# Ledger of designs, part 330: peptides against a protein of PDB entry 3V4L

Target 1, 386 residues: chain A of PDB entry 3V4L
Amino acid sequence: GQPLAKDKVALLIGNMSYWEHPKLKAPLVDVYELTNLLRQLDFKVVSLLDLTEYEMCNAVDEFLLLLDKGVYGLLYYAGHGYENFGNSFMVPVDAPNPYRSENCLCVQNILKLMQEKETGLNVFLLDMCRKRNDYDDTIPILDALKVTANIVFGYATCQGAEAFEIQHSGLANGIFMKFLKDRLLEDKKITVLLDEVAEDMGKCHLTKGRQALEIRSSLSEKRALTDPVQGAPCSAEALVRNLQWAKAHELPESMCLKFQCGVHIQLGFAAEFSNVMIIYTSIVHKPPEIIMCDAYVTDFPLDLDIDPKHANKGTPEETGSYLVSKDLPKHCLYTRLSSLQKLKEHLIFTVCLSYQYSGLEDTVEEKQEVNVGKPLIAKLDMHRGL

## One batch from the design tools (peptide; made by RFdiffusion4, then SolubleMPNN)

Design b2_p30_4_s2 (from b2_p30_4, 12 letters changed)
Fold by OpenDDE base, seed 2:
Structure b2_p30_4_s2 (fold): chain B 386 residues (1-386), chain A 30 residues (1-30)
Amino acid sequence: as target 1 above (386 residues)
Amino acid sequence: ELEELLEELEEKKEEEEAKPPELVSTDPKL
């Protein structure tokens, strides 16, 4: 019969804003486009940008809680990385210069933990460099992996080689995602799909002889990312998995704020990623005696590191949100919260209304505090150690 | 002034769009 997934879960990590290393650009677009494609494939997707070592460990642990017997697990990583002794290391944004294995996440350790869950399929898509780190001489003593014929690695590049971003006008993909996105929805065995992506990369004049996809697979069965989720009665484990994913993806409800002057403000929320949210405000009613009024958000929790100069913008793009702007209401002020994983408490902030009455020169100010609880990934307390 | 700045921004955008795609390595060069 056609293979069935018990469920399908993906963790996507895109690291760009390194503290001690060159900044990247492609992971933003790559994680966003891959998230939308995997959602069309009925994956539960957790999408995270710019994680510290500690935040990456917690993201992997939360991902492992979503895995169980016969579940399809997909890990995508785009960022800095290295390969020592056949072990792949993902580099967090807070990694020192130089970094070592003690500052990084070993993909083969994650694979071991996924094999303990008796997963139906394990897919690793690693969009990182595979050069040796000569500052790390540590040989990981990995325990013997279980013989599971269900593993697929798609490496964006060959062993010892570099991965590349496309620099062009505007936002562009990494080389791997550029070709992967065109085939990802095809009903093919995942190793056949990746082989076709490798052929497309090899035919392109830009990538030919610069970057080539490497496929490592033990996959003995015909499994595809298109394989249907088993519609069986929700086991207690399937219910827990659905609740855990839903908890990490709950947006605050839109609010209508009413000020004493009779101005009404719509406050709304949109998810860009599991840890990135856009707040938008609009004036929906203004009394005629009020000639001018502006509504802005302020007094955010210090843990979010929000620069007021990047808040309350007339466009989503001015906040650094280029991907979801089409799905947002127009004629708002926009604020991008890019670090929701750092939020230790409830998201409490102030909505401030500044206005003028006809025939008064003085500006009047009214304020309302808003508590939206823990939005999106902030519900998982990723800033707290397990 | 504002129209000329918008035309200069569109011309710069068209000049950037007309550039051949460049590959930039993600190697941190430790």
Scores: peptide ipSAE 0.380, ipTM 0.709, DockQ to the pose 0.704
Fold by OpenDDE base, seed 1:
Structure b2_p30_4_s2 (fold): chain B 386 residues (1-386), chain A 30 residues (1-30)
Amino acid sequence: as target 1 above (386 residues)
Amino acid sequence: ELEELLEELEEKKEEEEAKPPELVSTDPKL
């Protein structure tokens, strides 16, 4: 019979907005497209952009809590990285220049922890450079891995080589995701699927002799990403995993705000990623005596680093939201919250209505405070470890 | 819906793809 997964869980990390390093572009699109494909494969997906070292550690710890006996675990990373002595290091956005192993997450340490969970399959997809970091002289003494025969690594490039982005348009994939996305839904053993992706990358004139996929596998069983999840959650642990994942993906409910002037505002929320939310406001009712009115969001928690100059835009694209703009209602003001992982408390903010009466020159303001609780990933309390 | 969004992201990519695609290294230049 086909193997069954007890559950399927994926953590996707895309780092692009580095503080001390060159900014990337592909991780935005790559994490989004892979999230959607893995959801079609019945994966519970956590998708995170632009994590600090601390936030990456906590995201990995929360991912490891979702892993258990017979669960399929997938870790995807797109960003800066290096490989020293056969150990892969993922570089956080706050990493110093130069960075060292002490500033980075070692993938082989994560693999060790995943092997302790008795997982059914461990897949690592690493879309990063594999050049040596000559500023890191640390030789990590890794403990011997257990013989679990369920490990697959897909490296976007060869050892000691660079990974590349396709710079064409404003929205571009990395090379690895460009070829991976076309095959990811195929009902094939994961090592056969990755071998076909390697062949497609090798046939492309752009990538031929510049980037090649490396596959490392101990996978003894015929396991695929298409393997069905075992039916109804029979265990308390499976119910807890479903509830934890559901909490991390629960949007605030849409609100109708009523102002004293008789204006009604619709406040809505959309998820771009597990840590990225769009707030939108629209005027749903205006008294005829009010000639102009706008509804601005302001007074966000300081932990979110919201620049008011980038808030309350006439289009989603002006906020830097290019991926979910089609699913958003038109004729709103849009604000992108890109750092929901930084939210320690409830998301409390002000809706400010600015309006003008017919025949009055003076603009009037009314304000309402809104508490939407902890949206999306902010429910996981990724800050409790410091 | 999502397939159409990806297809139109791919079509907008293909319309901008009238330039020759440039490969840019993700090497931070250590």
Scores: peptide ipSAE 0.315, ipTM 0.658, DockQ to the pose 0.371
Fold by OpenDDE base, seed 3:
Structure b2_p30_4_s2 (fold): chain B 386 residues (1-386), chain A 30 residues (1-30)
Amino acid sequence: as target 1 above (386 residues)
Amino acid sequence: ELEELLEELEEKKEEEEAKPPELVSTDPKL
């Protein structure tokens, strides 16, 4: 019969805003494009940008809670990385310069933990450099992996080589994602699909001799990313998994705020990633006596580190949100919350209405506090250990 | 003024969109 997945779960991490290392651009677009494709494949996708070491560990732990017997697990990483002794290390945004294995996440350790979950398929897509880190002489003593015959690695580049971004018009895509996206929806064995992606990269004049995909597989069965999920959740664990994922993707409900002056504000929310949300405000009703009227959001929790210079923008793009701008309502003020994983409490903030009456020079302000609970990934309480 | 600024912004955007794609290494350069 056709192979069936018990469920399909993906963790996508894109690290770009490094503290002590060169900033990247491609992880933003690559995580977003891959998220949309994996959702079309009925994957439960957690998409996270700019994680610290601690936040990456917690994201992996939460991902491992979503894994169970016969579940398809996919881990994608785009960011800085290295390979020492055939072990792949993902570099967190807070990693020191130079970093070591003690500051980084070992992919083969994650694979060991995925094998303990008796997963149906383990896919690793590693969009990072594979150069040796000569500042780290640590030989990882990894325990022998179990023979599960269900492992696929797609490395964006060869061993000891660099990965590249294609930068255009201020945006960038990784070379790997550029070719992967064109084939990812094909009903093919995942190793055959990746081999075709490797051929496409090899045919392109831009990428030929600069970057080549490496495929490492023990996959003995014909498994595809297109394999259907088994029907109704057969276990209590499957129900818990579905509820945990649903919590991590629940947006706040859109609100209509009414001010004493008779102005009505629509407050709306959009997800860019599991840890990135856009807040938008619009004037939906204004009395004719009010000539000017603006609705600002302010007084965010300090844990979110919101720069007021990027808040309350006339366009999503001015907030640094280039991907979801087409799906947002027009004629709003926009604010991007890019670090929802840092939220320890409820998201409480102030909506400040500033307005002028016809024939009065003085600006009037009215304020309302808004509590939207824990949005998106903030429901997982990734900080419960600090 | 505002129309001329919008035309200059569209022309600059078209000039940026007409630039050839650049390959940038993701090497951390330790």
Scores: peptide ipSAE 0.386, ipTM 0.718, DockQ to the pose 0.756
Fold by OpenDDE base, seed 4:
Structure b2_p30_4_s2 (fold): chain B 386 residues (1-386), chain A 30 residues (1-30)
Amino acid sequence: as target 1 above (386 residues)
Amino acid sequence: ELEELLEELEEKKEEEEAKPPELVSTDPKL
């Protein structure tokens, strides 16, 4: 029969906004497109941008809690990275320059922990450089991996080579995701799918002799990303997993705010990523005596590092939200919250209504505090250990 | 004037879209 997954879970990390290293662009698009494709494949996808070392560790720990016997686990990483002694290191955004293994997440350590969960399939997709870091002399003593015939690595580049992103006007993929996205939905054994991606990448004149996909696998079964999830959650563990994932992806409900002046504001929320949310405000009712009226969001928690200069924009694109802009209501003010993983408390903010009456020169302000609880990834309380 | 500026902006956008994508290394160059 066709293999069944007990469940399918993916963690996607895209690091681009490095503190001490060159900024990347591709991880934004790559994580977003891969998220949408994996969702079409019935994966529970956690998608995270710009994680610190601590936040990456917690994201991996939360991902490992979603893994169990016969679950398909997929880890995607796009960002800076290196490979020393056959160990792959993912570089957090807060990594020092130079970084070392103590500042980075070892993928083979994550694989060890995934093997302890008795997963049905372990897929690693690593869109990072694989150059040696000569500043890191640490040889990680990894415990011997269990002989599980359910592991697939797709490395965006060869050992000791660089990964490349496409610089073009606007949004562009990394080279790996550019070819992966065209094949990802195919009902093929994952190693066959990746081999076809490697062939497509090898046919491209742009990438030929610059970047090539490396596939490492110990996959004895015909496992595909298209493999159906086993039906209704038959275990308490599967229910807990579904609830945990749902908790991490719950948006605040859209709110209709009513001000004393008789203005009604629609406050809405959209997820760009598991840690990135767009807030939008629109005036849905205005009394005729009010000639000008704007609804601003302000007074965000300090943990979110919201620059007011980037809040309350007339377009999603002006916030840096180019991906979800088509799905957002038009004629709003938009604010992008890009660091929801930092939120320790409830997301409390102020909606400020600024308005003018016909025949009065002075602007009037009304304020309403809004508590939307912990949106998206903020519900996982990634900070509970501090 | 405004139509010619829009055509020049569209032609520039098409010329920028027609530029072969440049590959940039994600190597941090430590």
Scores: peptide ipSAE 0.375, ipTM 0.705, DockQ to the pose 0.559

Design b2_p30_4_s3 (from b2_p30_4, 10 letters changed)
Fold by OpenDDE base, seed 5:
Structure b2_p30_4_s3 (fold): chain B 386 residues (1-386), chain A 30 residues (1-30)
Amino acid sequence: as target 1 above (386 residues)
Amino acid sequence: EEEEEKEEEEEEKEAELEKPDELVSTDPQL
C-alpha cells in the first residue's frame, strides 16, 4: 500500500541579518516559497527568520515536541554554515567572529533526537556552505546513530564547497530553492525527487562546476512528501500537536476602532512568517468637517526593537515586506514586526489618530491602547529561560 | 497563455542565469 504519515511537520529557518558576518538575501524568499509549498503538501510549517543561538535551540526543541512515531519531520535551513568532520553546523545571527561549534547548532545532534522520536521520515534540506571552519578544532563526539533507514539529506552544495546567492536587484531564490520549488509537489520518492533537482541544477550554466546538490540517504521505503496524513481518530498526542501548531499560527482579529471625533479606522494583521507580522491601519470613515487625518501605531514593547523610522509606511515594501504585499489591503499605513519570538508579554501598542478640522490650524490627537495578546510564534514563549 | 507564461518563466529563469558575475559566496570565512 502507499506509505502513510502519522502527521507532517516542518521547521524552516532563514538567517540573513547577521551581526558579525555578511548579510544574506535569498533565505527570505526561499523560506517563504518553501512554506507555501509544504502547506500545500499538508505540512504543519513553522517558518522563522533571523534567530539567535538561543532562539534556534528553542525552535528546534518546539519542533521536536511535534515529532512522534511515524511523523514526517522536515528541517530546512538557509544561512551561513560550515562542515567539520562530516558534522554540519548552522550559524545563528548572533554568532561571534570567528564562530565555533559551541556557538552553532549541529544538525547531526538534531537527527539523533529525531531518531529517538521514532519518526516515519527525517528530511534535512541544508542551504548553506560546507567549507571547513579552521577556527574550530573540536571533534563532536556524536553517539552512534540508530539504523532507522528513514533519513534523507539534501545539501545545496558538495562537501567542502561554498553555497552561492545570485545578486539580483529584486527578490530572487537561492540556487537550491530555484530548482527544488519546481519539483517539490511531485508524487515521487523523496530521493528520486532530489536526484531530479540535482540533474536540473547540473544543467544550469551558472552552477556548473561551482555548486552541485549532494544527496545523502538511508531511505529503505518509498516515502514521498506527498504521502497522505493518516486520518486515524485524534490520539491525545495528535490533538496536542494540532493545538500547538495552531497557537503558533493564530493572528489577531481585525479591529474597528472608533475615535471621539467620529473617525473610524480598521486595524488589521497579516503573517509573513511565524515570527513576522504586518500591522496595517486604514481610515474607513471620516466626518466631512475633518479635512486631514492619519492613524499611526506607536509605543510597541521594547523587546521588539521597533525603529519608529521604519513604522507607519505608505507601502508594505517600504517596511521590507515584499512577499505578502499583493495580499494586503491597499491605501493603509504598514508596520512590520520582524522579531515576534522576542515578545515576552502581550503585544500592547498605541493607535494615534492625528487630525485637523476645517477652519482650525491646530492638529488634534486622540489615542487608543490596543492589546492583541500573543500573536503567532509569541504564543510558544521561545524566550522562556532568558 | 499557460504555455507562454511557462516559456516566459523559463526565459526569465534563463535570463537570470545569463549573469555569472552576480554569484556571491555565502562563505562567511572569506
Scores: peptide ipSAE 0.327, ipTM 0.661, DockQ to the pose 0.261
Fold by OpenDDE base, seed 2:
Structure b2_p30_4_s3 (fold): chain B 386 residues (1-386), chain A 30 residues (1-30)
Amino acid sequence: as target 1 above (386 residues)
Amino acid sequence: EEEEEKEEEEEEKEAELEKPDELVSTDPQL
């Protein structure tokens, strides 16, 4: 019969904003587009941008809590990386220059932990360089992996080769995602799907002889990303998994704030990623005696590192939000919270209303504190080990 | 002048659109 997944879970990490390394661009679009495709495939997707070593470790630990017997696990990584002695290392945004294995996450260690969960399928999609790091002579003593016939690696590049970005004006995919996105929804064995992606990449004049997909697989069964999830969660473990994923994806409810002057503000929330949220404010009612009226958000938790110069913008794009701007209401002020993983406490902030009455020169301010609890990924407390 | 500046901005935009997609390495050691 067709294989059934007990559930389907994906962790997508896109690292771009490195502290001591060149910044990347493609991971933003690649993680976003892959998130939307995997959601159409009934995956529970956690999508995270710009993680530190500690945040990446915790994201992997939380992902492993969502894995169980017969669950399909997919790990996607886009960012800097290297391959030493057949081990793949994902480079966190806080990695020093030069970085070493002690500053990075070993993919083969994650695979070992996924095999302990008795997963139905393990897919790794690694959109990173596979060059040797000559500053790291550490040979990781990996325990012997279990022989499981359910592993698929899709490497964006060949062993010892570079990965490339396409330099376009504006938003562009990485090379791997450019071809993967066109095939990902096909009802094919995952190794056949990746082989077709490799053929498409090999036919393209841009990528031919520059970058080629490598497929490494032990997959003996005809498993596809399209494989249906087994019906209603009958196990306590499946219920726990669904609840943990739901917590990591719960947005704050939209609020209508009423000020003493009679102004009403709509406060709304949108998810760009599991750790990236847009706050938007709009004036929904203004008394006629108020001639000027602005509503802005301020006093964010210090852990979020919100620069006031980048808050309260007239467009989502001015905040650095290019992907979800079509789905946002128009005529708001927008603020992008890009580091929700750093939130240790409740998201408490101030909504400030500045206004002027007709015939008075002085501006009046009213303030309301808003507590929206822990939004999105902040519910997982990815900082509990500090 | 304003029509020539617009034709130059459209030719620069067409020339930026006609620039063959350059591949940039993601190797941080370059």
Scores: peptide ipSAE 0.332, ipTM 0.663, DockQ to the pose 0.446
Fold by OpenDDE base, seed 4:
Structure b2_p30_4_s3 (fold): chain B 386 residues (1-386), chain A 30 residues (1-30)
Amino acid sequence: as target 1 above (386 residues)
Amino acid sequence: EEEEEKEEEEEEKEAELEKPDELVSTDPQL
């Protein structure tokens, strides 16, 4: 019979906004598109952008809590990286220049921890450079991996090679995701699917002789990303996993705020990623006596590092949100919260209504404080160790 | 002739719109 997944869980990390390293562009689109595809495949997807070392460690720990016997685990990483002595290192956004293994996450260490969970399938998709880091002479002594015969690595590039981005003026995929996305939904053994992606990359004139997919697998069973999830969660562990994932993806409910002047505002929330949320405000009712009326969000928690110059924009794109803009209501003011993993407390902010009455020159302000609890990934309390 | 020149101008415009996507290395050691 076709293999059944007990559940399917994916962690997708896209690091772009490096502090001490060149900024990337592709991880934004790649994580977003892969998230949408894996959701169509009934994966529980945690999608995270721009993580520090500490935040990446916590994201991996939370991902490992979602893993159990017969669960399919997929880790995707797009960002800077290197490979020393056959160990792959994912570079956090706060990594120093030069970085070392002590500043980075070792993928083979994550694989060891995944094998302890008795997973049904372990897939690693690594969209990073695999060039040796000559500033890191550390040889990680990893314990011998268990012979689980359920492991697949898709490396976006060959060992010792660079990964490339496409210089586009707009949003573009990385090379690996450009080809992976077209095949990801196919009902094929994951190693066969990746081999077809490798063939497609090898036919492309851009990538020919520059970048090639490496597939490294120990997969004895015909497992596919399309493999159905085993029916209703019969175990307490499956219920806990579902609750943990749901907790990390719960948006605040849309609110209707009523001001004393009789203006009504809709406050809405949209997820771009598990750590990225858009707040939008719209005026749903205005008394005729009010000629001008705007609803601003302000007074965000300092941990979110919200620049007011990038808040309350007339379009999602002006906030840096190009991906979800089609699904957002029009004619709002938009604010993008891109670092929800940093939120230690409840998301409390102020909705400020600025308005003018007909025949009065003075602008009037009314304010309402809004507490939306811990949105999305902020519910995981990734900071509980401080 | 004039139809072939238009197909060549449309293929050249498609090929000019396909500005060869310049691949940039993501190697931070560059």
Scores: peptide ipSAE 0.329, ipTM 0.661, DockQ to the pose 0.282
Fold by OpenDDE base, seed 3:
Structure b2_p30_4_s3 (fold): chain B 386 residues (1-386), chain A 30 residues (1-30)
Amino acid sequence: as target 1 above (386 residues)
Amino acid sequence: EEEEEKEEEEEEKEAELEKPDELVSTDPQL
């Protein structure tokens, strides 16, 4: 019969805003596009940008809680990385310069933990450099992996080689995602799909002799990303998994705020990623005696590191939100919250209405505090332990 | 003036889109 997945779970990490290393651009687009494709494949997708070492460890731990016997697990990483002695290391955004293996996440350690979950398929898509780190001669003592015959690695580049971004003035994919996205929805064995992606990369004049996909697999069965999820969750563990994932994707409900002056504001929320949310405000009713009015959001939790220079913008793009702008309502003020993983408490903020009456020179302000609870990934309490 | 500034901004955007695809390494050791 057609193989069935018990469930399908993906963790996508895109690191680009490094503290001590060159900034990247492609991980933003790559994680977003891959998220949308994997959702069409009925994956439960957690998508995270710009994680510290601690936040990456917690994201992996939460991902491993979503894994169980016969579940398909996919880990995608786009960012800086290295390979020492056949071990792949993902570099967090807070990694020192130079970094060592103790500052980084070892993919083979994650694979070991996935094998302990008795997963149906383990897919690693590693869009990172594979050069050796000469500042760390530590040989990881890896325990012998179990012979599970369900492992697939897609490396964006060859061993010891660089991965590349396409430098455009605008948003561009990384090289790997550029070709992967065109084939990802095909009903093929995952190794056959990746071989076709490797052929497409090999035909491209830009990538020829610079970047080539490496496929490493022990996959004994015909497994595809298109494999249907087994029907209704029959186990308590499957119910817990579905509830945990649903919590990490719950947006705040849109609110209608009413001010004493008779102005009505619509407050709305959109997810760009599991840790990135857009807040938007729009004036839905204005009394005719009010000539000018604006609704600003302010007084955010300090843990979110919100730069006021990028808050309350007339366009999503001015906030740094280029991907979801088409799905947002027009004629709002927009604010991008890019670090929802840092939120320890409820998201409480102030909506400030500034307005002017016809024939009065003085601007009047009214304020309302808003509590939206824990949005998206903030429900997972990725800070439990600090 | 305002139409010429818009045509220049559109031509600058088209000229920025026509820049040859340069590959940038994601090597953190560069």
Scores: peptide ipSAE 0.335, ipTM 0.665, DockQ to the pose 0.665

